# Ledger of designs, part 185: peptides against a protein of PDB entry 4Z63

Target 1, 334 residues: chain A of PDB entry 4Z63
Amino acid sequence: LCLGMNDLTGNIPEDLFHLKRLNLLGIQENRLSGSLSREIRNLSSLVRLDVSWNLFSGEIPDVFDELPQLKFFLGQTNGFIGGIPKSLANSPSLNLLNLRNNSLSGRLMLNCTAMIALNSLDLGTNRFNGRLPENLPDCKRLKNVNLARNTFHGQVPESFKNFESLSYFSLSNSSLANISSALGILQHCKNLTTLVLTLNFHGEALPDDSSLHFEKLKVLVVANCRLTGSMPRWLSSSNELQLLDLSWNRLTGAIPSWIGDFKALFYLDLSNNSFTGEIPKSLTKLESLTSRNISVNEPSPDFPFFMKRNESARALQYNQIFGFPPTIELGHNN

## One batch from the design tools (peptide; made by RFdiffusion4, then SolubleMPNN)

Design b2_p20_8_s3 (from b2_p20_8, 12 letters changed)
Fold by OpenDDE base, seed 3:
Structure b2_p20_8_s3 (fold): chain B 334 residues (1-334), chain A 20 residues (1-20)
Amino acid sequence: as target 1 above (334 residues)
Amino acid sequence: SLREEALEEQLLNPTNVIYR
């Protein structure tokens, strides 16, 4: 049953929960309000539940043990409060959980040993607090992780050295500290292609440790951290780099010529730093900027990016990395 | 539209911001 993208108001009719053979319930992009009924437990054949972009409130009901076939739960952009229900945090069937842009709170806890099918997790823009869950690497299929805009004080856990499944990771604006430790840990994630760390590590030094290596890194976004230091030499070994944003930092020194050696680099933002010297001539040789046919069918993260022209500007949502126009931004340096 | 309002709310509170 797909009723998305309407002006439906009120609550879900209780009779809808008698549909025991229902595999898909999509009621997204409506004005549905109140609590999400616990009677969703009666939908025992449910594979996909999409309640996103509504006015739901209260706690998410703890009934996911009665939904043994549920693979997709989309609840983004609601008013949900409380934590992740125990039955949801233990779901062996769940592939994708999206609860971005809610009011979920407390310590983030998932039973990753039980969540054997979880491949995508979006909990961005919530009120989770405490530390990052050390057991996330136990989610052996977890590829896409957005935990941005929560209050995860402290450092990236050492256990994330073992996060082999991790490909897309955002921790933007999560009150993280110790960028040196974070990068030192995350370099062990051999499948990591997208790393977003914007609005963390306030005023720290960007490490220039030549021992750091991100083999498959395609997207690095570490903007608005007020980071000190220079362009990190370790980044030159990330030969697949496509997007680099280090804007709104306090980076100094010259822009190195090796930036122009990235054959796939189509988006570079180094603006609002303190870079000096000449613009490297190698930047004019970026093949990706000269070739119109960047049909790069590369996997994108499941979480969106938002581009702002300035702090006061309306953000533009981009669901795909390749939705960004080819860009070199070097403005507002000294 | 509801989509515009919800989009505006999402845009007011972006998860992954790229500054330009």
Scores: peptide ipSAE 0.030, ipTM 0.654, DockQ to the pose 0.757
Fold by OpenDDE base, seed 4:
Structure b2_p20_8_s3 (fold): chain B 334 residues (1-334), chain A 20 residues (1-20)
Amino acid sequence: as target 1 above (334 residues)
Amino acid sequence: SLREEALEEQLLNPTNVIYR
């Protein structure tokens, strides 16, 4: 049943929960309000639940133990409060959980040993506090993780060295500290292709440790951290780099010539730093900017990116990094 | 609309920002 993209108001009719054979319920992009009914438990055949973009409030009902086939739960852009329900945090069937842009709070707890099918988690823009869940690497299929815009203060857990499934990770604006530790840990994530760390590590030094290596890194965004230091030498070994944003830091020194050796680099933002010297001639030889046919068919994060001209500007949403225009931004390096 | 307002809020305060 798909009733999305209407102007439906009020609550879900109770009689809808008698549909025991329903595999898909999509009621997204409406004006549905109140609590999400616990009677959703009656939809025992449910594979996909989309309640996103509504006015739902209250706690998410703890009924997911009665939904043994549920693979997809989309609840982004609602007013949900409380934590992740225990049954949801223990769901063995769930592949994707999207609860981005809610008012969920408390400590984030997932039983990753039970969540054997979880591959995508978006909890960005919530009110989670405390530390990052140390057991997140126990979610052995978890590939896409957005935890941005929460208050996960402290450091990246040491356990994330074992996060082998992790491919796309955003921790943007989450009050994180110790970038050296974070990078030192996350380099062990051998499948990591996208890393977003913007608005963390305020005033720290960007490590220039030659022992750091991100083999498969394609997207690195560490903007607006007030980071000190220089262009990190370890980054030169990330031969698959496509997007680099280190803007709005306090980075100094020269832009190194190896920045032009990245064959796939199509977006470079080093603006609003304190870089000096000459622009490397190698940047004029970037194959991505000179070649006609860049294959755009690469896997991307499930979470969107947003481009903003300034802090007060309206963002433009990009569902894929390839939506960004080829860019070299080196402005405001005074 | 409420959807437009919610969208506008998200576009003003996005989760993963790239500044340009």
Scores: peptide ipSAE 0.295, ipTM 0.846, DockQ to the pose 0.813
Fold by OpenDDE base, seed 2:
Structure b2_p20_8_s3 (fold): chain B 334 residues (1-334), chain A 20 residues (1-20)
Amino acid sequence: as target 1 above (334 residues)
Amino acid sequence: SLREEALEEQLLNPTNVIYR
């Protein structure tokens, strides 16, 4: 049953929950309000539940133990409060959980040993606090993780050295500290292709440690951290790099010539730093900027990116990294 | 509409920002 993209108001009719054979319920993009009914438990055949873009409030009902076939739960852009219900945090069937842009709070707790099918988690823009959950690497299929715009004070857990399934990770604007430790841990994530760390590590030094290595890194975004130091030499070994944003930091020294050796680099932003010297001639030879053949069919994060010209500006949404225009920004340097 | 307002809020306060 798909009733999305209407102007439906009020509550879900109770009789809808009598549809025991229903595999898909989509009621997204309406004006549905109140609490999400506990009677969802009666939809025992449910595979996909989409309640996103509504006015739901209250706690998410703890009924997911009665939904043994549920693979997809989309609840983004609502007014949900409280934590993740215990039955949801223990769901063995769930593949994708999207609760982005809610008012969920407390410590983030998932029973990753039970969540054997979880591959995508979006909890961005919530009110989670405390530390990052140390047991996330126990979610052995978890590939996409967005935890941006929460308040995860402290450091990246040491356990994330074992996060082998992790491919796309955003911790943007999450009050993280110790960039040296974070990079030292995350380099062990051998499948990591996308790393977003913008608005963390305030005023720290970007490590220039040649022992750091990110083999499969395609996208690195570490903007607006006020980071000190220079262009890190360890980054030169990330041969698959497609997008680099280090803008709005306090980086100094020369832009190194190896920045032009990245064959797939189509987006470079080093603007609003304190770089000096000449622009490397190698940047004029970037194949990705001269050739029309950007492979549009590469896997991307499940979470969108947003481009802003300034802090007060309206963002442009990009659902794919390849939606970014080919760009070299070196402005506002010394 | 509520959808437009929610979208506008998300565009003003985005989750994964690239600054230009």
Scores: peptide ipSAE 0.284, ipTM 0.841, DockQ to the pose 0.862
Fold by OpenDDE base, seed 1:
Formats: C-alpha cells, sequence, structure tokens
Structure b2_p20_8_s3 (fold): chain B 334 residues (1-334), chain A 20 residues (1-20)
C-alpha cells in the first residue's frame, strides 16, 4: 500500500493493520499525526515501512520482534521521542534504519550482534547523548552511518579500528573531541571512502602525522572546526580523493603542490583559512576539472549533504557527491 | 505543505553542511 506524497491527515486507520499479507506500507510525505500504532505488529509480512515526513509523535512502538521480514524502516522527519525500541535495536532482518530528524534521546544502544543485516543507519539530527556506541563495529554489514547533529561527547571509540564494513561515516556537529585520536582510529577502516567531521574538535590542531593513511578516502569534510596547523601531508597519499573541504578553519602555511595531483578531485574548498603563498600551478591541471568524464556512477552515502553560503543561509541539498558542482574555493585566505 | 515546512527546516538546519 503506497499512499505517500499526499495531504493525508489524522491517524492511520486501525483496520489497515489487519492487512497481514502487506509487504510494503508507504505513507510518507503526509500530515499524519499522533502516535505510531503498536498495531503495526499485526503486519507480520511487512518488508518495508515508510512513515517518513509526517507529524508522528510519541515513542516508536516496541513491536519489531513481530515483524520478522522487516528490512526497511524509514521514519525520518517526524516528532518521535524516546529511544530506539529494544525490538528494533535487536532486529535481525533490518537492512536500513532511517530515523533522521526526530527527537530521539538518551544513550544510543544497538545490539549489533543481533542486527546481522543492518547496512545503513541514519540517526542524524536527534537528541542522542553520551558516548558513541563502542559496539557499532559488531554490525558486520554496516556501511552507511550518519550520527551527525547529536551530542556524542568525547572521543571516537578505539573499537572503531575494527569497523571494516564502514564506508560512509558522518559525525558532523556531534561535540567530538581529539581529532588526532579520531583520525588515528578511523584510518584503520579499510573501506572508509567518505568521512564527515565538520563542526567538531573546536580549536584543535589538525595532525600532520605521516603515519596516518586513508587509502580509499574519496570524500573528506572537516570544515568549521577552527583547526590549527597546515595542510596535512598524510592526505597526499589518498589518491582517490574526490572532495576535500577544510574551509572555515585556522590552517596556515602554503597550499602544497600535491593538491593538484589528485586525478579525481573535483571539489576543493580551502576557503576561510590563513593559507599563504601562491596558488599551486598543479591545480590548473586537475583532470577532473578539465575533462567532462567524471564517473557519476560511483557509490555515494545514503545521507545527503547540504551546501550553505553562510550559517544563516538556506542550504542546497545534494543527495549525491557528484551533485556538487566542480569547485575550487580558495577565498578568504592570506 | 508539511513537506515544504520540514524541508525548509532541514535546509536551515542541515545534518551535513558544506559551507561555501
Amino acid sequence: as target 1 above (334 residues)
Amino acid sequence: SLREEALEEQLLNPTNVIYR
């Protein structure tokens, strides 16, 4: 049953939950309100539940143990409160959980040893607090993780050295500390291609440790951290780099010539720093900017990016990295 | 619409921001 993208109001009729053979319920992008009924438990054949972009409130019902076939739960952009229900946090069938932009709170707890199928997790823009879950690497299929805009104080857990499945990771604006530790840990994530750390590590030094290596890194976004230091030499070994944003920091020194050696680099923002010297001539030779053949067919994060001109401006949403226009921003430096 | 309002909120307060 697909009723998305309408102006439906009120609650879901309870009789809808008698549809025991229903595999897909899509009621997204409506004005549905109230609590999400616990009677969803009666939809025992449900594979996909999309309740996103509504006015649902209250706690998410703890009925996911009665939904053994549920692979996709999309609840983003609602008013859900409380935690992740225990049955949801233990779901062995769930592939994708998207609860972005809710009011979920408390300590984030997932039973990753039970969540054997989980490959995408979006919990961005919630009210989770405490520390990052140390057991996230136990979610052996988890590739996409958005935890941005939560209050995960402290450091990246040491256990994330073992996060081999991790490909796309955002911790933007999550009150994280110790960038040196974070990078030192995350470099061990062999499949990590996208790393977003914007609005963390306030005033720390960006490490220039030559021992750091991100072999498969395509997207690095560490903007607006007030980071000190220079362009990190370790980044020069990330030969697949496509997007680099280090804007709105306090980085100093010259822009190194190796920045133009990245064959796939199509988006570079180093603006609003304290860089000095000349613009490297190698930037004029970036193949991605001179040739039209940017391979648009590469895997991208499930979470969107947003471009803003300033903190108060309306953002532009980009669902794919390749949606960003080819860009070199070096403005507002010395 | 609710979608437009929610979208506007998300565009004002996005999850993953690139500043330009």
Scores: peptide ipSAE 0.295, ipTM 0.844, DockQ to the pose 0.828

Design b2_p20_8_s4 (from b2_p20_8, 12 letters changed)
Fold by OpenDDE base, seed 2:
Structure b2_p20_8_s4 (fold): chain B 334 residues (1-334), chain A 20 residues (1-20)
Amino acid sequence: as target 1 above (334 residues)
Amino acid sequence: SLLEEQLQRLLENPTNVIFR
């Protein structure tokens, strides 16, 4: 049953929950309000539940133990409060959980040993606090993780050295500290292609440790951290780099010539730093900027990116990194 | 949809912001 993209108001009729053979319920992009009924437990054949972009409130009902076939739960952009219910945090069938842009709070706890099928997790823009959950690497299929805009004080857990499934990771604006430790840990994530760390590590030094290596890194975003130091030499070994944003830091020194050796680099933002010297001539030879054939079919994060011209500007949403125009920004350097 | 735009303005707090 697909009723998305309407102007439906009020609550879901209780009789709808008698549809025991229903595999898909999509009621997204409506004005549905109130609590999400616990009677969703009666939809025992449900594979996909999409309640996103509504006005739902209250706690998410703890009924997911009665939904043994549920693979997809989309609840982004609602008013849900409380924590992740225990049955959801223990779901062995769930592949994708999206609860971005809610008011969920407390410590983030998932039973990753039970969540054997979980491959995508989006909990961005919530009110989770405390530390990052140390057991996330126990979710052996977890590839896509967005935890941005929460309050995860402290450091990246040491256990994330074992996060082999991790490919796309955002921790943007999550009150993280110790960038040296974070990079030292995350370099062990050998499948990591996308790393977003913007608005963390306030005023720290960007490490220039040549022992750091991110072999498969395609996207690195570490903007607006007020980081000190220079362009890190370890980054030159990330030969697959497509997007680099180090804007709005306090980085100094020259822009190194190796920045033009990245064959796939189509987006570079080093603006609003304190770089000096000449613009490397190698930047004029970037093949990705001269050839129109950017392969649009590359895997991308499940979470969107947002571009703002300034802090007060409306954000432009980009669902794919390849939606960014080819760009070199070197403005506002000294 | 018009509803999506309205909900985005009222409820959406964007994540993963790139500043220019």
Scores: peptide ipSAE 0.111, ipTM 0.671, DockQ to the pose 0.544
Fold by OpenDDE base, seed 5:
Structure b2_p20_8_s4 (fold): chain B 334 residues (1-334), chain A 20 residues (1-20)
Amino acid sequence: as target 1 above (334 residues)
Amino acid sequence: SLLEEQLQRLLENPTNVIFR
């Protein structure tokens, strides 16, 4: 049953929960309000539940033990409060959990040993507090993780060195500290292709340790951290780099010539730093900017990116990184 | 429109913002 993208208001009719054969309930992009009914437990055949982009409030009902086929739960952009229900945090069937842009709070707790199918987790823009959950690497299929805009004070857990499934990771604006430790840990994530760390590590030094190596790194975004230092030499070994954003930092020194050696680099933002010297001539030879045939079929994170032209400008949502226009931004270096 | 209100909610709480 797909009722998304309408102007539906009020509550879900109780009789809808009698549809025991229902595999898909999509009621996204409406004005549905009130609590999400506990009676969703009656939808025992449910594979996909999409209640996103509504006005739901209250706690998410703890009934997911009665939904053994549920693979997809999309509840982003609601008013949900409380924590992740125990039955949801223990779901062996769940592949994707998206609860981005809610009011969920408390310590983030997932039973990753039970969540054997979880591959995508989006909990961005919530009120989770405490430390990052050390057991996330126990979610052996977890590839996509967005925890941006929460209050995870402290450092990236040491256990994340064992996060082999991790491919797309965003921790933007999560009150993280110690960028040196974070990069030192995350370099062990052999499948990590996308790393977004914007609005963390305020005023720290960007490490220039040549021993750091991110083998499969395609997207690195570490903007608006007030980071000091220079262009990190370790980044030159990330030959697959496609997008680099180090804008709005306090980086100094020259832009190194190796920045033009990245064959796949189509988006470079080094703006609003303190870089000096000449623009490397190698930047004018970037193949990705000269050839129109960039292969569009690369894997992208499940979490959206947003581009703002100005701080006051309306953010543009990009569902794919490759939706960004080819860009070299070197403006406002002082 | 409903879409505009929803978009506004999203834009009030954007994640992974790239500033130009």
Scores: peptide ipSAE 0.125, ipTM 0.707, DockQ to the pose 0.684
Fold by OpenDDE base, seed 1:
Structure b2_p20_8_s4 (fold): chain B 334 residues (1-334), chain A 20 residues (1-20)
Amino acid sequence: as target 1 above (334 residues)
Amino acid sequence: SLLEEQLQRLLENPTNVIFR
């Protein structure tokens, strides 16, 4: 049953929960309000539940032990409060959990040992507090993790050295400290291709440790951290780099010539720093910015980039990172 | 940033989600 993208209001009719054969319930992008009914437990055949972009409030019901086939739960952009229900945090069937842009709070706790199928977790823009959960690496299939815009104070856990499944990670604006430790840990994530750390590490020094190595790194965003230092030499070894944003820091020195050696680099933002010297001539030779058919056949992350032109604009879904316009921003570096 | 929001959206859909 798909009723998404309408102007439906009020509560979900209780009789809907008698549909025991229902595999998909999509009621996203409506004006549905009230609590999400506990009677969703009666939908024992449910594989996908999408209640996103509504006005739901209250706590998420603790009934997910009665939904043994549930693979996808999308609840982003609602007014949910409380924590992740215990049954949801222990779901062995769940592949994707998206609860971004809610009012969920407390300590984030997931039973990763039980959540054997979890591959995508989006809890961005919530009110989770405390420390990052040390047991996230125990979610052996977890590839995509967005924990941005929470209040996770402290450092990245040492256990994340063992986060082999991690491919895409965002911790932007989460009050993190110790960038040196964070990078030192995350470099061990062999599958890490996308790392977003914006609005953390305020006023720290960006490490220039040549021992750091991110072999598979395609996307690095560490903007607006007031970071000091220079362009980090260790980044030059990330040969697959496609997108680099280090804007709104306090980085100094010259832009190094090796920045033009990245064959796949199509988006570069170094604006609003204190870089000096000349623009490297190598930037004018970036193959990705020249009309050469870069064979798009490199496995771009299959993740649709939604480009919103404006906050109010419909997000254009780009199925590939290549959906971003080729960009070089070097402004405000005097 | 708009870029971060877009990157976050990339995290929402695992590659293997066949929208049936």
Scores: peptide ipSAE 0.029, ipTM 0.574, DockQ to the pose 0.058; fails the geometry check
Fold by OpenDDE base, seed 4:
Structure b2_p20_8_s4 (fold): chain B 334 residues (1-334), chain A 20 residues (1-20)
Amino acid sequence: as target 1 above (334 residues)
Amino acid sequence: SLLEEQLQRLLENPTNVIFR
């Protein structure tokens, strides 16, 4: 049953929960309000539940133990409060959990040893507090993790050295400290292709440790951290780099010539730093800017990217990162 | 940053609810 993208109001009719053979319930992008009914438990054949982009409030019902086939739960952009219900945090069937942009709070707890199928977790823009869950690496299939815009204070857990499945990771704006430790840990994530650490580590030094190595790193975003130091030499070994954003820091020194050696680098933002010297001539030789046929193996699944020119501008939807115009921003380096 | 929203969207795996 797909009723998304309408102007439906009120609550879900109770009679809908009598549909025991329902595999798919999509009611996203409506004005549905009130609590999400516990009677969802009656939908025992449910594989996909999409309640995203609504006005749901209250706690998410603890009924997921009665949904043994549920693979996809989409609840982003609602008013959900409380924590992740225990049955959801223990779901062995769940592949994707998206609860971004809610008011979920408390300590984030997932039973990763039970969540054997979880491959994507988006909990960005919530009110989770405490430390990052140390047991996330126990989610052996977990590739995509967005925990941005929560109050996860402290450091990246040491256990994340063992996060072999991790490919896409965002911790943007989560009050994290110790960038040196974070990078030192995350370099062990051999499948890590996308790392976003913006709005953390305020005023720390960006480590220039040559022992750091991110073999498969394609996207690195560490903007607006007030980071000190220079362009990190360890980054030169990330030969697959496609996107680098180090804007709005306090980085100094010259832009190194090796920045032009990245064959796949199509987006570079070093703006609003304190870089000095000449623009490397090698930047004019970036293959991504000169060759038409860059098979950008997209590091990420097809997501509509929305480029907004400004906060008030209409977001342009790009389904793929390669839809971004090749960009070099070096402005405001004074 | 605009990039963060974009990357956040990348992480969101917009299940194109193409209920295939």
Scores: peptide ipSAE 0.030, ipTM 0.563, DockQ to the pose 0.052; fails the geometry check

